# Designs tried in a protein design run: peptides against a protein of PDB entry 6J54. Part 155

Target 1, 223 residues: chain A of PDB entry 6J54
Amino acid sequence: NENLFASFIAPTMMGLPIVTLIIMFPSLLFPTPKRLINNRTISIQQWLIQLTSKQMMAIHNQKGQTWSLMLMSLIMFIGSTNILGLLPHSFTPTTQLSMNLGMAIPLWSATVFTGFRYKTKTSLAHFLPQGTPALLIPMLVIIETISLFIQPVALAVRLTANITAGHLLIHLIGGATLALLNINTMTAFITFTILILLTILEFAVALIQAYVFTLLVSLYLHD
Target 2, 42 residues: chain B of PDB entry 6J54
Amino acid sequence: QFQFTGIKKYFNSYTLTGRMNCVLATYGGIALLVLYFKLRSK

## One batch from the design tools (peptide; made by RFdiffusion4, then SolubleMPNN)

Design b2_p18_4_s1 (from b2_p18_4, 12 letters changed)
Fold by OpenDDE base, seed 3:
Structure b2_p18_4_s1 (fold): chain B 223 residues (1-223), chain C 42 residues (1-42), chain A 18 residues (1-18)
Amino acid sequence: as target 1 above (223 residues)
Amino acid sequence: as target 2 above (42 residues)
Amino acid sequence: SLLEVLTMLLLVELLQSQ
């Protein structure tokens, strides 16, 4: 039924798209610090950003560390949108494959082009693993080329599928719980318990997917 | 270090330059094959 | 096993990126 996917429809008011406002809303949750000693919330945010930045940029040289701002903004955006999407009656933009492709393809292409620009020999050599038997070289190069082009698709689909599946599952289990309240209260209680556990899991998944998305972009940059 | 002579010096799967040349040769071969089939269709 | 799938996907991608 259409009600199962109603939460995935882009919201509009009087024909005006509210999606733009929804996408911009997470930026309000991360204000720029103005003092040496900020509020507890801002301090925690800065601490998390610093920790994540240290972990993610540890594999990069100084040139790769120039991408730290973009990567950190990306993880903050995806993470915040995913978490906010778990709120009741909320729309999660990252459930839209178009949005995720719109992020994945440019970032992937940027990393690939950056690699070809600064590390041309190494980037071209990555299409052929070291020590490959001579007879298998053509086939392996083709496979590696295909693998490269699958990367942006896999990146977008991974994020979309995980978030969408989680939302759908919460909706289905929640609907089943409501339906079972009038049929069998005991089974409804069990289903409700599963719903709670699933919701907790989805919070973790939301953060993990943001991290994985950003990390993979970073790894592609590292080559 | 690997010491290759002849064609193996330029086309090998162990050195960086050799791997690069192998990749370029593969792409070049595929491009030529595609070109051949397109021209033959005329 | 949603976390398991995510972990596996991450590990596979990490191994392929090296």
Scores: peptide ipSAE 0.090, ipTM 0.767, DockQ to the pose 0.023
Fold by OpenDDE base, seed 4:
Structure b2_p18_4_s1 (fold): chain B 223 residues (1-223), chain C 42 residues (1-42), chain A 18 residues (1-18)
Amino acid sequence: as target 1 above (223 residues)
Amino acid sequence: as target 2 above (42 residues)
Amino acid sequence: SLLEVLTMLLLVELLQSQ
């Protein structure tokens, strides 16, 4: 079973962690615009960023919109890393739970602290849903408190699990296809077709998970 | 529009202030319980 | 709100299950 998870091991070269370079690589794909009318690729990127920014920040007030830069950078980072991770023989840093926790915990903490700082009454009130029967108040407050602390963990695990599951599935189907090439070529062709369809699906999943991760952070900020 | 009187004015699950007070009361109660057991054990 | 977040999570879960 070590062979199945070999692709998820952090790559190193001569003891040096090349993971840092892999994490920084997506930033090269998004250069800063320098002209009023840039290249087609840059224009498309800026257009997409603008659309996603408008969509995600529509629920936020002026104070929440200050987070636009961070949230957009987050979605671009996670999205690009997830897409690049679907390349053959590539390593996806977002499959590592440690990395996702490293992103989730600070962002979650920032949103929670921001909420308590500027909306103390509302933030405290969120620990008790409206209309709760009086007898259930203590238990429900405890549950909501626990739920709050589960948020960063759930955020990290969700991203990790979805991306990892996709990679595992691609690996398994790909391995099965290769194994069946010499056994039954027709069956191998069918499995290969499934692999292609699965990879297309994983491209969508990669983008969706990036969006969901960023959206949830945004929603936590909005409360 | 909600109109509450007495204790329900301060502790209710419908108004924002009431919900806040309920949460604070719950945390206060838990803190007191923890304090009680801590002082009892020592 | 928390309920909205939960609703979104459920929606994503349903989408993932398909």
Scores: peptide ipSAE 0.127, ipTM 0.787, DockQ to the pose 0.026
Fold by OpenDDE base, seed 2:
Structure b2_p18_4_s1 (fold): chain B 223 residues (1-223), chain C 42 residues (1-42), chain A 18 residues (1-18)
Amino acid sequence: as target 1 above (223 residues)
Amino acid sequence: as target 2 above (42 residues)
Amino acid sequence: SLLEVLTMLLLVELLQSQ
């Protein structure tokens, strides 16, 4: 049913793509502090950013912490877009595989390239796990190479699939609830309850996926 | 610490340099195979 | 639950990353 995926179509207004504005909108929700003592909302946001930054950068050395700004901006972007996408009739750009690939591939390539630039020996050695029997070395190197190239795809698909599936479920259950309102009110109430629980879960999933995406990019950088 | 002698010194799965050399050797072998098939077709 | 699946996927990825 094509109608099920109507919510995932890129919105346009007057023939102009409004997707660019939607992508830029989350930036407005995170204003920069202007005072020593900021508003409560800004202070909470900064506190959360600092907390997540400390948590994510704890695994990196001094050189790896150079990526802190980029990784934090990434998690804030993905998280904010995912959360905003859960609003009624909202469009989430992160549901588009193209966008996620557009984020995953450059970041992955940057991490891999950075690894080869600064830790060439270690990076090359990662293609062969330690203690591998001699006869399995060629095959394992090939498998590890393939695994490396699957990383950006898996990263993008994971995010896309989780967010898209959540949105799809919300729409399906929501539609079912509306359809059951006039058929069986009791069943409609049950489905509505499930919808509420699902939406709460999707809020958590949205944040988790943002974190996982950023964390994996960070881990690839660390490796 | 592992002490290897001979060819195992350069190609081993335990040392960092050995692993690197194994990886490079594998890639080199694949490249040579591809080159062989490419030249064979001509 | 979906959260459990996601946690599992995260764990798998973390294990594979090392």
Scores: peptide ipSAE 0.106, ipTM 0.771, DockQ to the pose 0.022
Fold by OpenDDE base, seed 5:
Structure b2_p18_4_s1 (fold): chain B 223 residues (1-223), chain C 42 residues (1-42), chain A 18 residues (1-18)
Amino acid sequence: as target 1 above (223 residues)
Amino acid sequence: as target 2 above (42 residues)
Amino acid sequence: SLLEVLTMLLLVELLQSQ
């Protein structure tokens, strides 16, 4: 059991945390373009960023588009870290709840405060859905208030749980394949095939979770 | 357009202002209740 | 949009459960 969770322990070398390097490494994969016509890799990256930007900011007006840089950087960071975390024997910072809370809480608070600052009436009215019967108003307002405070927690836990669960499954199936190599090679091959399919799925999950995280932040901003 | 008169004009679940007032009234009510219980315990 | 996100999340969970 301890070996199963070894990949989730913060890596240290000679007492120095390597986590900082791991967090900074994805930034190297996205260089700033300097030419009108860039390299193929950079062009693809910029194209993807443009597509995601258009999709994410389509729901926002000009005021909301100010957050485009923040949201794009967030999705790039989470996506890249999640993908890199799927490498063998790698550490994914987003598997740490503290990391995700550190991202979720400030962004959530920023969106909420921005809403209250510029759209006070709308933000306050958001605690009460339209068409609510008069008798249910107090209880519903309380529930919506609680729901608001659960948002950052749910945002962080969702990301953490999905990535962590995926990693655990990969390790478990991987361990099973190794154990079955000397018992039944045919069964081991089947298990290995499942492992490959699972890894592909986890790549998709990694990107989806990054997108969902960013999208929810954007949605909270839009209110 | 919803035309409300009286108290429903200010406290309704359909208009933006009405919803806002309902929320504020709810928070105010809770605050008063909490204050009442705190003062009662003294 | 929220419903769409929820459906997407549910889809991911279903895929992970398999």
Scores: peptide ipSAE 0.136, ipTM 0.762, DockQ to the pose 0.024

Design b2_p18_4_s2 (from b2_p18_4, 11 letters changed)
Fold by OpenDDE base, seed 1:
Structure b2_p18_4_s2 (fold): chain B 223 residues (1-223), chain C 42 residues (1-42), chain A 18 residues (1-18)
Amino acid sequence: as target 1 above (223 residues)
Amino acid sequence: as target 2 above (42 residues)
Amino acid sequence: DLDEVLRILLEIELLAQK
């Protein structure tokens, strides 16, 4: 049973946590360009960042576009960490619920507080849908208030659960394939095919979850 | 645009201001209830 | 957010019923 969660244990070397280094590592994959015409890899990265930024910030006015840098950094961080976590026997920091909560709660609180500061009327009115019957107003306001406080939890849990579940499945199927190699080659081939399909799916999930996380943060800002 | 008169002008579920006032009224009501129970328990 | 989601869901349901 311990082997199932071995990949989720925080790695340490010489008694020092290397988790901090793992978290900082994705930042090295995105160097700052210094030339007008950059290398092909950097130019492609910038192109992708511009495309995602345009799509993400299309729902926001010019005031909301001030958050573009933060949201793009967030999606790049989560996306890169998720993709790197799909490497065999790698550790993904985003599988740690504490990390995702530590990331989601400040961002959520920032979006909520900015909404209350600059769009107080709209933010307060958001607790009550339009056309609500008068008798249901108090109950619905309470539900919407609870819903607001569930947002950071749902945001963190969604990301953590999806990435963690994917990693668990990859490890389980991978372990099963290795075990079946010496038992039945045909079944091992089938399980290996499933593993390949699952890894492709998890690559997609990794990117989608990064996008959804950032999109929801952006959407909370928009209210 | 909706034209409301009387109390419905300030407390309605259609206008932005009306919705805001309804939310504030509900929070105020809850606060008063909590205060009442706190004072009653003493 | 929930209100918007509910509105979208209601619209989808209405479209599905047609």
Scores: peptide ipSAE 0.179, ipTM 0.774, DockQ to the pose 0.016
Fold by OpenDDE base, seed 4:
Structure b2_p18_4_s2 (fold): chain B 223 residues (1-223), chain C 42 residues (1-42), chain A 18 residues (1-18)
Amino acid sequence: as target 1 above (223 residues)
Amino acid sequence: as target 2 above (42 residues)
Amino acid sequence: DLDEVLRILLEIELLAQK
């Protein structure tokens, strides 16, 4: 049991947490463009950022567009960390609920407060869905209020659970494959094929979860 | 499109203002209830 | 609006987990 979750333990070196270095590592993969026409890698990165920015910020007004930098940095960070986490024997910081809460709570709070500041009437109205029967209004308002406070938790848990579950599956199937190599090589080959397919799927999941996390933050901002 | 008269004009689940007022009224009612029980407990 | 987006995302997620 302990062996299954060993990969999720925060790594340390001589008692010093190297998690901070791991978290900062993805930033090295995205250098700032300096030329009008950059190299192929940077150009592709900028193109992808532009496309995702256009897609995510299309629902926002000019004030919401100011969040573009933050949201794009968020998706790039989470996406990069998730992808890097799929490397063999790699530690994924986004599997730590504390980290995801650390991102979700401030961002959620910022979106909620921004909503109340600039769209007070609309934000308050969101606690009551349109067309609600009059007798259900008090109860529904309470439920919607609770739902609001669950949002940051849901963001963190969703990301954590999806990435963690994927890692667990990869480790389990990988471990099974290694165990079967000494028992039945033919069966081991089948499990290895499944592992490859699962790994490809987890790459997609890693990107999707990064997108979903960022998108939901964006949607909370939009109300 | 919505034609409301009387109290329904201010408290309805269809208009933005009406929904806002309903929410505020609900919170106000809860606050008053909490206050009542707090004062009663003394 | 948000619920619809969430439903779509949940469906995609379910398909990805199969």
Scores: peptide ipSAE 0.187, ipTM 0.786, DockQ to the pose 0.024
Fold by OpenDDE base, seed 2:
Structure b2_p18_4_s2 (fold): chain B 223 residues (1-223), chain C 42 residues (1-42), chain A 18 residues (1-18)
Amino acid sequence: as target 1 above (223 residues)
Amino acid sequence: as target 2 above (42 residues)
Amino acid sequence: DLDEVLRILLEIELLAQK
């Protein structure tokens, strides 16, 4: 159904893709502080970043804390893009699987390679869970290796599916409400209420998915 | 904590070194199998 | 640790999808 996915088409203006501008737009919402004591909005933003940073980096040792800037930038980027994508008739870059794969694969590979570089023994040992019966060792090692390669795919698909599904539901219910306005006003009101509740839920989902994506990348780094 | 003797000392699922050796052994075995089939095809 | 965290996250995701 082309009508259902029309909102997911990459927008163009004058024949030029404006997706690049849309991707860069969230960065404008997070200005860099210039004063020791900034405006209330910037102070609240910095406070939130510090809180999330403390939560994310509490899992990691000092070596893992080197990734704090990358992880915090990632969560802010995904979170802001997801929230902005919930605006009516807006395009969300994170609904594109290509974008999410473009983020997931390099970050996953970086975490895996970092693990192999600094914790080679532990990283190799993770392919075999502790206490595995001797007969199951070869099969389980193969399964764990496959599981490792599924991680970036699962990471990208999870983010894409959750955001895309939310957008589809909003569009479907929104379309249903408009269609029912002339048929039955009572049912249209019910569907509209569901739409409002769904939009509120999608705001939460947008933030959670950003957090989960970043957290999983962080956990892969921790080994 | 666990005292292993013989082959179990090097290949066990409880110690870090043992797990690593098991993983390397499995990869080595798979590589040898792949090599065997490639050489057999020639 | 990872499995427990993943389970918690999956539960949150399931709740968010309902």
Scores: peptide ipSAE 0.200, ipTM 0.786, DockQ to the pose 0.024
Fold by OpenDDE base, seed 3:
Structure b2_p18_4_s2 (fold): chain B 223 residues (1-223), chain C 42 residues (1-42), chain A 18 residues (1-18)
Amino acid sequence: as target 1 above (223 residues)
Amino acid sequence: as target 2 above (42 residues)
Amino acid sequence: DLDEVLRILLEIELLAQK
């Protein structure tokens, strides 16, 4: 059991934490384009960024579109770290709840404060759904206020839980496959097939969770 | 369109301004209750 | 907010039923 969670321990070398280097490493995979026509790798990266940017910013006006750089950097960071985390014996920083809270709380607070600053009436009105019976207004406002404060927690936990659960499943199924190789080759083959399918799914989940995290932040900004 | 008169004009769950006022009134009421209990404990 | 998210989800569901 200790071996399963060992992969989630912050890695150190010579007693020095290398987590900072791991967090910064994905940034090296996305170099700044210097030419009008870049190589295929940079071109596909820019294309993906443009597609996701257009999709996410479509719900925002001109003022909201100023957040495009931050939101796109967020999705690229989370997505790249999640994908790199699927490598064997790798450490995924986004499996750490502390890191995800560190991202979620400031971004959530920024969106909430921006809403109150520029759309005060609309933001305050969102604490009460339209058409609420008069007798339920005080209680519903309280519930909606609590819901607001749960948003950053839910945002962080969702990302952490999905990535962590995926890693655990890969390790468990992988370990089972190795154990069954010399016991029953047919069962080991079935388990190995499941492992492959699960790995493909986790690649998709890694990207989806990055997208969902960023999208929800964007939606909170839209109010 | 909803036509409200009297207090319903300012405190309703259908108009944007009405919803805002209801929220503010709720927070104000909670604040007063907290203040009351704080003063009562002394 | 939750109410707006629910509205969006309901709209998606209605579109999916068509």
Scores: peptide ipSAE 0.111, ipTM 0.760, DockQ to the pose 0.017

Design b2_p18_4_s4 (from b2_p18_4, 13 letters changed)
Fold by OpenDDE base, seed 3:
Structure b2_p18_4_s4 (fold): chain B 223 residues (1-223), chain C 42 residues (1-42), chain A 18 residues (1-18)
Amino acid sequence: as target 1 above (223 residues)
Amino acid sequence: as target 2 above (42 residues)
Amino acid sequence: DLEEVLRMLLEIALLAAK
């Protein structure tokens, strides 16, 4: 039924799309620090950003660390939107494959082109694993080339599928719980327990997918 | 360090330069094949 | 490559599990 997918429809008010406002809303939750000793919320945010930055940029040299700002902003954006999307009656923009492709393709292209520009020999050599038998070289190069072009698609689909599936499952189990309240209260209670556990899991998935998305972009940059 | 002679010096799967050349040769071969079939159909 | 990505993901997962 259309009601099952109603939460995935882009919201509009009087025919005007409000998706832009929804996408910009997470930026309001991360204010810029102004004091040496900030509020607890800001301090925790800065601490998390610093920890994540240290972990992600540890694999990069000084030139690769120039991407730190973009990568950190990306993980903050995706993470915040995913978490906010788990709120009741909330629309999650990252459930839209078009949005994720719009993020994945440019970032992937940037990493690939950066690799070809600064590390041309190494980047070209990555199409052929070291120690490959001579007879298998042409076939393996083709496979590796195909693998490269699948990367942006896999990156976008992974994020979209995980978030969308989680949302759909929460709605289905929630709907089943409500339907079972009038049929069997005991089974409804069990279903409700599963719903709670699933919701907790989806919070974790939301953060993990944001991290994995950003991490993979970073790894593609590292080549 | 690998010591290759002849064609293996330029086309090998162990050295960075050799791997690069193999990749370029593969792409070049595919491009030539595609070009051949396009010209043949013409 | 995929192997390196998987290794890194595994290391991160193990680190996060601690």
Scores: peptide ipSAE 0.098, ipTM 0.748, DockQ to the pose 0.020
Fold by OpenDDE base, seed 1:
Structure b2_p18_4_s4 (fold): chain B 223 residues (1-223), chain C 42 residues (1-42), chain A 18 residues (1-18)
Amino acid sequence: as target 1 above (223 residues)
Amino acid sequence: as target 2 above (42 residues)
Amino acid sequence: DLEEVLRMLLEIALLAAK
């Protein structure tokens, strides 16, 4: 049991948390541009950030575009950490539920609080869907309030579960391929092919989950 | 678009103000119920 | 916004059905 989840244990050296360094590492991959015409890699990164920002902020008005910097930083952070976590025998901070809750709860609370502060009428009206029969109003309002409080939990669990499940599958199938190399080479080749396909899928999932996380935060902000 | 009169003008599920009032009324009702049970038990 | 989200989902579903 410990062998299966050993890759998810927070690494420490002499009692010092290396997790902090791992979390800060993705920031080094996105340097600040100094020239008008930068290197190809930096230009591509900026181009991707601009495209994602245009797609994400297309839903929001100018008032909601104030959150664009935070949302873009969030998607870049989650995306980069998820991709780096797919490296062999690497640790992903986003597999930790505490990490994801630490991101989801403040962002969710900020969006809900800003909604109530600036758009009080629309935010309060959100607890009751339009066109609800009069007899179902009290029950539906209660359900909607519960749904609101489940949002940060669902957001964190979704990200954690998807990334963790992907990592577990990669490790299990990878271990199976290594074990089958000495038993049956043909079967090992099949499992290795599945592993490659799964890793490609997990790369896509890593990016999609980062996008979905930021998108849902933005949708909660829009209300 | 919607022509409501009387109580339906203030408490409806179609207008923004009506929906807000319904939500506030439900929360107020729950708060009163909780207060009633708290005072009853004491 | 729930209606708008549902509308968007419906539009995506209709596009996927084509």
Scores: peptide ipSAE 0.141, ipTM 0.748, DockQ to the pose 0.016; fails the geometry check
Fold by OpenDDE base, seed 4:
Structure b2_p18_4_s4 (fold): chain B 223 residues (1-223), chain C 42 residues (1-42), chain A 18 residues (1-18)
Amino acid sequence: as target 1 above (223 residues)
Amino acid sequence: as target 2 above (42 residues)
Amino acid sequence: DLEEVLRMLLEIALLAAK
């Protein structure tokens, strides 16, 4: 079982954590534009950022749109790290729950505090769903309060679980393929085909999880 | 449009103000209970 | 609102389930 989770151990070199470099690496893939018409790669990146920003900020008013830069940076970071994590023998920082909690808790707290600051009445009202029977009000308020505090945990665990599960499947199927190469080449070929299809799926999952993480933060901000 | 009178005007699950008051009342009640048990234990 | 988003997602899910 140690071999199954070996890829999720934080890599170190001579006792120095190279995880910091791995986390910072995706930022190099997104250079800042300097021209009116940039390179094709930069233009595509900016176009994608604009599309995602418009979609994400469509639910927000002027005050909420101030978070656009942060939310876009978040989705770009998580998305890029998730995609890079699918490279063979790569370490995905987002598989670490500590990292995801480190992102989720501050963002969640910021959204909650922002809500209480500018929309106090609405934020307090969210602890009680509309139309709740009077007898259920105390219990439901308690449940909703607990739900609020579970949000950062759920946000982190969701991202961690989805990315980790994908990596585990790729590892298991890949290992099975290698093991079957010397046993039954035909079966190994079938398993390899499944691995390819799975990797394609995981690319989609990687992007979706980045989007969902950012979207939920945005929704918490919107209330 | 909802029209409430009496206590329902201030405590209801349909209006924004009513929901807010219900939440505050719930928290207030819990706080009082906690305070009661804290003072009782000492 | 979250409710509207959930309704939208539900509608998409129902359409996908057909």
Scores: peptide ipSAE 0.054, ipTM 0.740, DockQ to the pose 0.017
Fold by OpenDDE base, seed 5:
Structure b2_p18_4_s4 (fold): chain B 223 residues (1-223), chain C 42 residues (1-42), chain A 18 residues (1-18)
Amino acid sequence: as target 1 above (223 residues)
Amino acid sequence: as target 2 above (42 residues)
Amino acid sequence: DLEEVLRMLLEIALLAAK
């Protein structure tokens, strides 16, 4: 069991944390274009960024489009780290709840405070849905207030839980396949097939979670 | 357009201003209750 | 907002079901 969770322990080499390098590594995969017509890889990356940007910023007005850079950087960061985390025996920083909270809380607070600053009336009115019966107003306002504070927690836990669960499953099935190689080759082959299918699923989950995380942040900004 | 008169004009769940006022009133009420219990315990 | 999002999702689902 300890070996199973070894991939979730912060890696250190010679007493130095390698986590910083792991976090910074994905940034190297996305160089800045310098030409009008770039390489194929860069062109594909820019195309994907443009598509995601158009989709994400379609919800926002011109004032909200100021957040485009931050939102795009966030989705790129989370997506890249999640994908890299699917490598065998790799450490994924996004599996750490502390990191996700560190991202979620500031972004959430920024969106909430921005809402209160520029749309004070709308933000306050958001605590009470339209058409609420008069008798339910106090209770509903309290519930909605609690819901607001749960948002950053849910955002962080969702990302962490999905990525962590995926990692655990991959490791468990992977370990089972190795154990069954010397016992029953046919069963080992079946488990290996399941492992492959699971890894494909986890790639999709990694991207989806990155998108959802960014989308929710954007949605909170839109209020 | 909703036409409200009296107290409903300022405190309603349909208009933006009304919703805002309801929220503020709720928070104010809770704050007063908390203050009351704190002062009572002294 | 949540209601609007849910409505949008339902509309997308209905479109996808066609």
Scores: peptide ipSAE 0.135, ipTM 0.734, DockQ to the pose 0.016; fails the geometry check

